# Peptides against a protein of PDB entry 6TME: the designs that were tried, part 18

Target 1, 324 residues: chain A of PDB entry 6TME
Amino acid sequence: NRLKRAYIALQAWKKAFYSDPFNTAANWVGPDVCSYKGVFCAPALDDPSVLVVAGIDLNHADIAGYLPPELGLLTDVALFHVNSNRFCGVIPKSLSKLTLMYEFDVSNNRFVGPFPTVALSWPSLKFLDIRYNDFEGKLPPEIFDKDLDAIFLNNNRFESTIPETIGKSTASVVTFAHNKFSGCIPKTIGQMKNLNEIVFIGNNLSGCLPNEIGSLNNVTVFDASSNGFVGSLPSTLSGLANVEQMDFSYNKFTGFVTDNICKLPKLSNFTFSYNFFNGEAQSCVPGSSQEKQFDDTSNCLQNRPNQKSAKECLPVVSRPVDCS
Target 2, 324 residues: chain A of PDB entry 6TME as posed
Amino acid sequence: NRLKRAYIALQAWKKAFYSDPFNTAANWVGPDVCSYKGVFCAPALDDPSVLVVAGIDLNHADIFGYLPPELGLLTDVALFHVNSNRFCGVIPKSLSKLTLMYEFDVSNNRFVGPFPTVALSWPSLKFLDIRYNDFEGKLPPEIFDKDLDAIFLNNNRFESTIPETIGKSTASVVTFAHNKFSGCIPKTIGQMKNLNEIVFIGNNLSGCLPNEIGSLNNVTVFDASSNGFVGSLPSTLSGLANVEQMDFSYNKFTGFVTDNICKLPKLSNFTFSYNFFNGEAQSCVPGSSQEKQFDDTSNCLQNRPNQKSAKECLPVVSRPVDCS

## One batch from the design tools (peptide; made by RFdiffusion4, then SolubleMPNN)

Design b2_p28_7_s4 (from b2_p28_7, 14 letters changed)
Fold by OpenDDE base, seed 1:
Structure b2_p28_7_s4 (fold): chain B 324 residues (1-324), chain A 28 residues (1-28)
Amino acid sequence: as target 1 above (324 residues)
Amino acid sequence: KLEEIEEELKKEEEEEKEKLREELDKLE
C-alpha cells in the first residue's frame, strides 16, 4: 500500500526531527498521512482511484533534523518543498526512488556534502533549489543536460569551474552567486536559449567575458559582479536586446564603456563601478538619462567623481588584457 | 482497530526498512 509506505517514511522523518518549534509534526500520528500538516495527497498518476502522497510542504517550519533514508518510500512525491528549515546532513540517495520529482526545494537549510547527484536521477525535474546551504565541490556537468526551468545554486560552497555543458541548459533562471566558482565563463553560455536571468555574484570567476554573452537575447538580468573578470566588455553585449539589469561591478575590467552598451533598449540599471574602466560614453554617465540608472564609481574615468587614484589606475590601465 | 492497524503498519515498516537498507547497500 502506497500510503502505508508513506506512513513509514513520515514517521521515520518525524523521528529524525531534533526540534519542531511550531509543532508542525504534532498531528503526524496514525495511518491517515493525508491529514498530516504539510503532507498533500492526490490521485496517483497511474491509478486515479488510488490516493498517494504527492507533495510535501514544510517551508518555513524552522525544523531541525535530517532527511532519513526512509524518505525513499515516498515514491509518489512530485513536490518536495522544505525550505527555511534547519535540516542538516546529506540528501539521501534513496530519494532516487522518487521518480516523479518535479520540484525540489531544500533551500535555506544546513545541508552539506557534494552536489546531490540524486537530483540527476529524476527524469521529470523542472525546479531545483539548493541555495543557502553548504553544498561543496564540483557541479556535475550533467545538471545542465537536464530540462530544468530553474537552477538555484547560490550561497553554497561550490568550487571549480562552471561546466561547459551550461550551454545545453534550458533553464530561464540560473544562480551561481556566492560560491567559490573559478575560471572563465564558458563560451557555450551563448547557447542558453531560454535564459532570462543569470547571476554570478561573489565568486572567483576570472578571465575575459566571452563574446557569446551577446547571443543571450532573452536575458533580462545579467549580474557578474564581485569576481575577477578582466579585459574590456565584449562589444557583442550590444546584442542584449532585453537586458534590464546589468552589473559588472567589483571586477578588474578595463577599457571603454560604449554607447552600444549603455543605450541598450530595455536597460534600466547598469552598474560598472569598482573596476578600471578608463573611459565611458556620455550615455553611460550617471544622470545622463531619466530612464536609466548608471554607477561609474571607483573606476579610472577622467573628470568623474569618486574615481581611483592615478597610482591605482596606471599599473592596470597601462597593461590591458587582450581578450582577442 | 486503530491499534491493530498501527501494529501491522509497524511490522510492515520494519520489513520495508530492511528492504530499503538492502537496496541502499547495493547503491553504495
Scores: peptide ipSAE 0.029, ipTM 0.574, DockQ to the pose 0.013
Fold by OpenDDE base, seed 2:
Structure b2_p28_7_s4 (fold): chain B 324 residues (1-324), chain A 28 residues (1-28)
Amino acid sequence: as target 1 above (324 residues)
Amino acid sequence: KLEEIEEELKKEEEEEKEKLREELDKLE
């Protein structure tokens, strides 16, 4: 019986709770698992006459504990939402049995270890949120071969380079922010046909921005702030016809910020502060537009307020990185 | 009747845990 297996899993999980401040699992008693708080039943896809556990929602329950391997008995679960808890340990490999997994949200917890490769085993996965944890190591290239709508990786301990397979992603939103990613952004990024929002904030990324970023015609948010990027901004950025928010602040960019970038038709906010830019077009000057916000603070610009000293600028500006 | 159901559920729990442990050992 599927509900009996679910009962075993849920009772094992209740035993794995160290703290339940809101008494969320107080009613997790007896075989009627469909009455459990945060447990949702639905007709099975293979037999509509059979009721199964189809979803878990324990969001914001502040539960301390771990995920026991017995959760692999929840084979009918398609929605697993346990964000904003204090769950620790690793994601159990036994969750590979949850072949109907559609949305997996374990964000804002205390999970550790490598990327949860069990997420790669779910053929129907559309939403993956593992942000605000302590996941570490390399991002598996295979994550971008999946037909995901959103990939949230931010605020973890991921290291190494961004996989070149990123260009295969069909995701509309991807976040890399606040990790330890290094190396260059792959040139294959321009192949992300459905991309609307991408965030690289607060990593160790370096090198020149690839020209292929200009092929991201549907991107509305592009944030590459707080990295080690060098060289000039690609001239191909003039192709970002739908970009609204763009941030290149806190990098080592040099050269001239062009009119073609600052006049992008949908651009509402463009921040390029805390770099080594030595010139900007008049259209890039803060206050030049009522419809657009610009920040040019702490660059090497002439006749602008709050710029770096000549002593700070000269060593960098005199040795521009050629990205050609 | 409730006690019988609880005993059956406990027996099924132990059997399913054992199977799961065997499967987990194969995945490691």
Scores: peptide ipSAE 0.030, ipTM 0.600, DockQ to the pose 0.013
Fold by OpenDDE base, seed 5:
Structure b2_p28_7_s4 (fold): chain B 324 residues (1-324), chain A 28 residues (1-28)
Amino acid sequence: as target 1 above (324 residues)
Amino acid sequence: KLEEIEEELKKEEEEEKEKLREELDKLE
């Protein structure tokens, strides 16, 4: 009996709670699991006459505890939302039995260990949110071979390089922000045909930006701020026909910010502050447009306010990195 | 690479499945 298996799993999970400040699991008593708060039942896909546990929603419950292996008995779960809790430990490998997993959100918890490779075993997964945890180590290249719509990795402890397989991703939103990623952005990034939003904020990324970024025709948000990027902005950025928000602030960029970038047709905000740019087109000057916002603060620009000193600029500007 | 991950997961799944089967049998 599928509901009997679900009962075992949910009772094991209740026992794994250290604190339930909102008494969310207070009604988790008896065999009628479909009446449990945060448990949602639906007709089974293989037999509409059978009721199964199809979803879990414990969002914002502030529950402290861990995920026990018995959760692998919830084999009919397609939606698993447990964000904004205090769950700790690792994601159980027994969750590989949840072959219908469609949306997995464990964000805003205290999970640790390597990337949860069990997520790679789910053939129908479309939404993966593991942000705001303590996951560490390398990102598996295979994550980008999956047909995901959204991948949220931000605010973790991931390290190493970004996999070259990123170009195979069909995701519209990908976040890398606030990790320990290093190395260059792969040239294969230009192959992400469905990409709308990508965020690299606050990593240890370095090198030149790849020219292939200009092939991201559907991107509306591109944020590469707070990294170690060097060289000039690629001239191919003029190809970003749909970009609205662009941020390159807090890097080591040099060279000239061109008219072709600042006149992008849908550009609303362009921040390139806290770099070593030594020139900008008139169209890039803050206040030059009523429709566009620019920030050129703390560069090496002539006749602009709030720029770096000559002492700070000269050592960098005199030795530009050649990205050719 | 994915195949290696899948093979490792299958081994772990069989071990977990046996434990879960024992727990199910205790509740019957």
Scores: peptide ipSAE 0.025, ipTM 0.524, DockQ to the pose 0.012
Fold by OpenDDE base, seed 3:
Structure b2_p28_7_s4 (fold): chain B 324 residues (1-324), chain A 28 residues (1-28)
Amino acid sequence: as target 1 above (324 residues)
Amino acid sequence: KLEEIEEELKKEEEEEKEKLREELDKLE
């Protein structure tokens, strides 16, 4: 019986709670699991006459505990939302049995260990949110082979390079921010046909920006701030017809910020502060437009306020990185 | 009736836990 299995799973989970400050599981008593707070039942997809546990929503419950392996008995769950709790430990491999998983949100918890590879086993997964945890190690390349709408990885401990498979992603939103990613942005990034927002903030990324970024015609947000990028901005960035927010601040970029970038038709905010740019077009100057906001602070620009000293600039500007 | 359901559920719980442990061991 599917509801009996769900009962076993939910009772095991209740026993795995260390703290339930809002008494969310107070009514988790007896076999009627469909009455449990945060448990949602629906007709089974294979038999509409059978009621099954189809969703869990424990968002903002501040529950401390762990995910026991018995959660693998929740085989009919398509929605699993446990955002903003204090769950710790690892994501159980037994969740591979949840073959209907559609949305998985474990964000803002205390999960640890490697990337939860069990998420790769879910054939119908569309939404993956694991941000604001302590996941570590390399990102599996296979994550981008999934037909995900959104991939939230930010605020973790992920390291190594961004996989070349990123170009296969159909996601509209991808966040890498506040991890330990290193190496270059893959050239395959230009193949992300549905990309609207990509965020690289606060990693250890380096090298030149790939020219292929200019192929991201649907991107509205591109943030590469707080990394170790070098060289000039690609001239192909003029192809970002829909970019609204662009941030390259806190890098080691050099060269000239061109008119064709600053005149992008949808550009509302362009931050390129805290670099080593030695020139900018007049259209890039803060205050030059009423429709666009620019920040050129702390570069190597002549006749601009709040720039780096010649002593700081000369060693870098005199040795430009050739990205050719 | 409730006691019978609880006893049956406990039995099923132990059987399913054992199966899950075996499956987990195979995945490791």
Scores: peptide ipSAE 0.032, ipTM 0.577, DockQ to the pose 0.013

Design b2_p28_8_s2 (from b2_p28_8, 21 letters changed)
Fold by OpenDDE base, seed 2:
Structure b2_p28_8_s2 (fold): chain B 324 residues (1-324), chain A 28 residues (1-28)
Amino acid sequence: as target 1 above (324 residues)
Amino acid sequence: MAARQKEFEEYLKKLIKEKSENYLVKPK
């Protein structure tokens, strides 16, 4: 009996609550699990005459507790939404039994440990949101082999390099922001066929930007701010025909910001402040366009306001990194 | 089966769109 298994799982979960400020689980009593607040039932895919638990939505419940292994009994769940709670511990490996998982959202919790590799076991997963947690360690390269539409990893404690398998991803949105990723952006990034938005904000990434970024012709948002990138901006960035928001601020870039970048047809905001650029085209100057917004603050530009001193600039500008 | 699958896909598309609009902010 599928509903009996669901009852066991949900009662185990209720027992795993340390605090339920809004009394969300107050009605989690008795065998009628389909009446439970935040529990959604639907006809089973294999037998439409059988009612099963198909979804969980406990978003914004501020529940403190953990995910018990008995949740693996919810084998018919396709949607699991528990964001904005205070759940702690690790994601149970028993969730591998949830083979119908489509959307998994555990964002804004207190989860710890390595990347939840159980997510890799779900064959039909399309959406993964684990942002605003305390996940740590390396990102498994297999995550990008999944046919995911979106991957939200931001605001965690992930370390190591970005896997080269990123080029295999079919995701439209990928966020790496506010982690501890290091190394270079893989050259394979240019192979991301469906990419619309990618964010690297606030990591320890370094090296030169790969030329292959220019192959991302569908990207609308590219943010690489607050890292340790060096060298000149790739000339191939002129290929970003659909980019609207671009941010390279708070890096160690040098060289000249060209017309080919600043005149991109869909560009609305381009921020390249807090670098060591020593020149810019007239089209890159803030205020030069009514349609585009630029920020060139705190570079090594001549005849521009709010630039770095010669003392700060000379040591870096005189030793430019050659990315060729 | 096919109808439910389509409904879930449509729901996912909506969720992805909504979340992608402000993914750098904690859910409220």
Scores: peptide ipSAE 0.105, ipTM 0.715, DockQ to the pose 0.775
Fold by OpenDDE base, seed 5:
Parts: sequence; C-alpha cells; structure tokens
Structure b2_p28_8_s2 (fold): chain B 324 residues (1-324), chain A 28 residues (1-28)
Amino acid sequence: as target 1 above (324 residues)
Amino acid sequence: MAARQKEFEEYLKKLIKEKSENYLVKPK
C-alpha cells in the first residue's frame, strides 16, 4: 500500500542521515509513518478513504545527509520543505514520480550539481525555493514556462545568461541575486505581467538595461545592483508607477539621472551610487525629499560630496556607451 | 490527522509569506 511505500522511503532517508542533531527522526520507527515527526498525512486525492503522506516539513532541523532515490516512493507528497538543513548531493531524479508536488523548498542546504530539472517535471508546482545552495550551470529556459508564484534562485552558482523565456513567467517574485549570471537582461522582461519583485544583485550581468523594464507596471522592487551594466538609465523607467525600491548601485552607468525617474510616484528608496553618472536632477539629490531616500554617492556628479575623482571619471564619462 | 494537516497548511502559508518578504536573507 501507499503507506508501506512511504515507510520504505522514509526509512531509506533516515539511513541517509549523517547527523540529526535535534533527533528529528528519533521517532521514525515502525510502520506508522503518519506519526513521524515532520511527516504529515492526509486523505489521498484519488481515494479519500486512503491515508497517504502528503507533506514533509523538516525545516530548521540541521540534518546532514542526502536525498536517496527511494524518496521517489513518496508519490503523494505535495509539500516538501527541508529548509535550513545540511543535505548534500543532488536532487534525485526519482522525485519525478511526485506528480502532486506543489511547494518545493530545499533552500539553505548543500545541494550541488546542475539545476534540478526534476522540478520542471512537476505539473502543479507553484513554489520553488532552491536559494542558498551550490547549484551550478545554466538555468533551464523551461523554468519560466511553469506557472510559479515565486522563483527563488539566489545565492547559488548559476552561470550563463538569463533565458529570454523570463517574459513568460507569471511569478510575482524572482530572485537571481548572488549568482554568476552574465549577459544582458532580456528584453522580454517587460512581459512579466505579474512581477512585483525582481533582484539581480551581485551577478556578472552587463550591457544596457532594456527599455522594456519600464513596462513592469506592478513592480515594487527592482534591484540591479552590483553588476556590470553600462549606458544611461532608460527613459522608460518613468513608467514604473509602483516601484518603491530601486537599486542600480555598483554598476557602470553613465549619463543623467532624470526627474522622471526620481519623481516616480511610489518611489521610496532609489540608490544609484557607485556608478559614473555625470548629472542628476534636483529631485534626485539626497535630502531633497522627505518622502524619498536617495543615494548618489561615488558618481561623477559636480558639487556633490563623496564623488569619484576626475581622474577616475574622465575616461568613462567622456566615452559613454550609447544604448540607442 | 485532518486537524494536523490544516495546521500544517497554514504554517506553510506563513512560511511562504515570510520568505517572500525576506528572500535575500538566509532562512531562519
């Protein structure tokens, strides 16, 4: 029966533990898997008279170990949360059998290898959190074809470009932060119809910001800091009617920071420090508004404190990148 | 069992919300 399969899976998993400092699996004994700590049972969707393992919550258990293939026997699991452990290795391909997967959180672990493509096989997946791991390689374009509410990829080792399929994403929150993504932000970004928050912080992204960013009407947080972006800020950023937090710091931007950007109606914090901007509107000056906070530190602005030297500015400012 | 499941679902909803609000910080 299903619980017997679950028993096999859970016992295999217990055997795969190297360390269980809180003795979380201490009661993982016997056939009554529904009594196991962190295991949650519910009536099966296809047969309400049958009890199945529907959820796993081992968050914050600090368990060291790996995910054995036998976890594929947990075919009724819809919620899998193993946040903040020390699980290592790869996500088993056998998890493709968990066709009811709805929420998958393996964040803050020691997982390695390429993007867990098994996640793409789950037709009903709505939440994917793989942040704070050691996943590497390319992000599969197909991730953005999925109807996810949130995509947390930050603090990994992902490389290559951001897929153009990003525009297909229906996610409200997407994090790319603290990876090794390179190339330009795809122009298709403007098609992200449900996007509220997107962060690119701390990557190797470059090129000009696409004008299409201005089409992100619902975005409240846009952070592109700590990259290699060049050129001027797109004038279309004036279209970000709901942006509250905007950060372009630690890039190689040039040009003039305009009133149209600094006077965005919902803008609360705008950081454009550590660039090569050679001018700013009065509305962009820190202290110019009680409602908005600005940081213009370490640019090439005249008559402003804490700016770059002329020696540092001149070579860059005199040769601005034309993004047109 | 049913009560436990409901509690679990509510707990997860809370966790998701918290994560969405502080996604750049390691989960605590």
Scores: peptide ipSAE 0.039, ipTM 0.694, DockQ to the pose 0.461; fails the geometry check
Fold by OpenDDE base, seed 3:
Structure b2_p28_8_s2 (fold): chain B 324 residues (1-324), chain A 28 residues (1-28)
Amino acid sequence: as target 1 above (324 residues)
Amino acid sequence: MAARQKEFEEYLKKLIKEKSENYLVKPK
């Protein structure tokens, strides 16, 4: 019965393919769905004597098509990996029936519409990858209430502010890069207890960086480049004991880049180019260390190469934003 | 049941091993 339902679902999906350049679904014929290319079966959790469709892997198949609602019949699927295809449309709400969903990867496709809220209905979800699509609108705050290991949202069309609930996230990796997020980074960011990597690249974020960033002791990658951040770098950044990659380039930061930041013990790359910094410690100067790489290009630094003109600097440097 | 669930999850991960290591580029 369960495999029969899977057969119905998979045949409906095959019918929803507009193009299958590698003939991935060529063997999707007959009732033996476990022999289908990209379909993986396993013993059911409730009855080990019953074989069920537990995983889908169609990564890199370049398939054009859409996800039909009949995919909701794949109720035993825990792993759904279909990245690097040309699937379009929306994620079907019928996938709410896939209560065992553990890893969901639809990255690098042509999906559109709002955030797929069906992902919030999966109680066991640990991995969510929806990057490189055309998802739009607001990010649901509830996404960070889930016990996810990784949240990949980059390269979409998401808008609005980053939810305050971000502090509740247990994810080790979170990507916001290349969206249209606006507003400030929430102060609750410092409460992300498992965070290792966070990327804000290429959004419309603004305001001062919250001091609470310095509480992210386990962060190894912090990239806030290509935004509209203002003010000085928080002194609390000295608390980033494990940061290796840090990028604040292409913002509107001002003030002095301190020793306490540049001497972070595990810092390997620190890019703060294309800002309005008017001073830097000697430890921040590119070439000052063999172990660390710095980029101070296009700031308002004295006696450094490739800096902004006085005409560009004076209006900004003379009116520093107070982040206190 | 919890132990069985963990075993099942590990088994499935062995079936599908492909994961993107670099999230800043398109998945490989």
Scores: peptide ipSAE 0.026, ipTM 0.715, DockQ to the pose 0.400
Fold by OpenDDE base, seed 4:
Structure b2_p28_8_s2 (fold): chain B 324 residues (1-324), chain A 28 residues (1-28)
Amino acid sequence: as target 1 above (324 residues)
Amino acid sequence: MAARQKEFEEYLKKLIKEKSENYLVKPK
């Protein structure tokens, strides 16, 4: 009975293909769905004597089409990998029936519409990859209430502010890069207890960096480049004991880059170029260390190469933003 | 059931690790 439902779902999906250049679904014929290319069966968790469709892997198949609502019949699927295709439309709400979903990867497709809220309905979801699509609108705050290991949102059309619930996230990796997020980074960011890597690259984020970033003791990668951040770097960044890669380039930061930041024990690369910093400690100077790489290009630093002109610097440096 | 679940979780962790290495690059 479960395989019969799977058959209905998979045949509906095949019908929803506009193009299958590698003939991936060529063998999707007949009731033996477990023999279908990209379909993986396993014994059911509730009854090991019953074979069910447990996984879909159509990665890199270059298939054009859409996801039909009949996919909701694949109730035993725990892995859904369809990245690097040309699927379009929206993620069907009927997928809420896939209560065993552990990993959902629809990255590098042509999906549109709002955030697929159906992903929030999956109680066991650990991995969410929706990057490189055309999802738009607000990010639902509830995404960070889920016990996810990784959240990949980069290269979409998400807008509005980052939810304050971010502090509740248990994810080790979160990517916001290349969206249209605006506003400040929430102060609750410091509560992300499992965070290793966070990327904000290429958004419309602004304001001062919250001091609470310094509480991210496990973070190894922190990239806030290509935004509209202002003010000085928080002194609390000295608390980033495990940070290896840090990038604040292409912002509107001012002030002095301190020894406490540049001497972080695990720091290997620190880029703070294309800002309005008017001073740096000797430990921040490129070439000052063999173990660390620094880039101070295009700031307002004295006696350093490749800096902004006085004409460019004075209007900004003379009007520092107070982040206190 | 428990053994299968554990195995699946371990497999998932492996997949996550592999994907996280180049998360800003289109999957290849």
Scores: peptide ipSAE 0.022, ipTM 0.674, DockQ to the pose 0.771; fails the geometry check

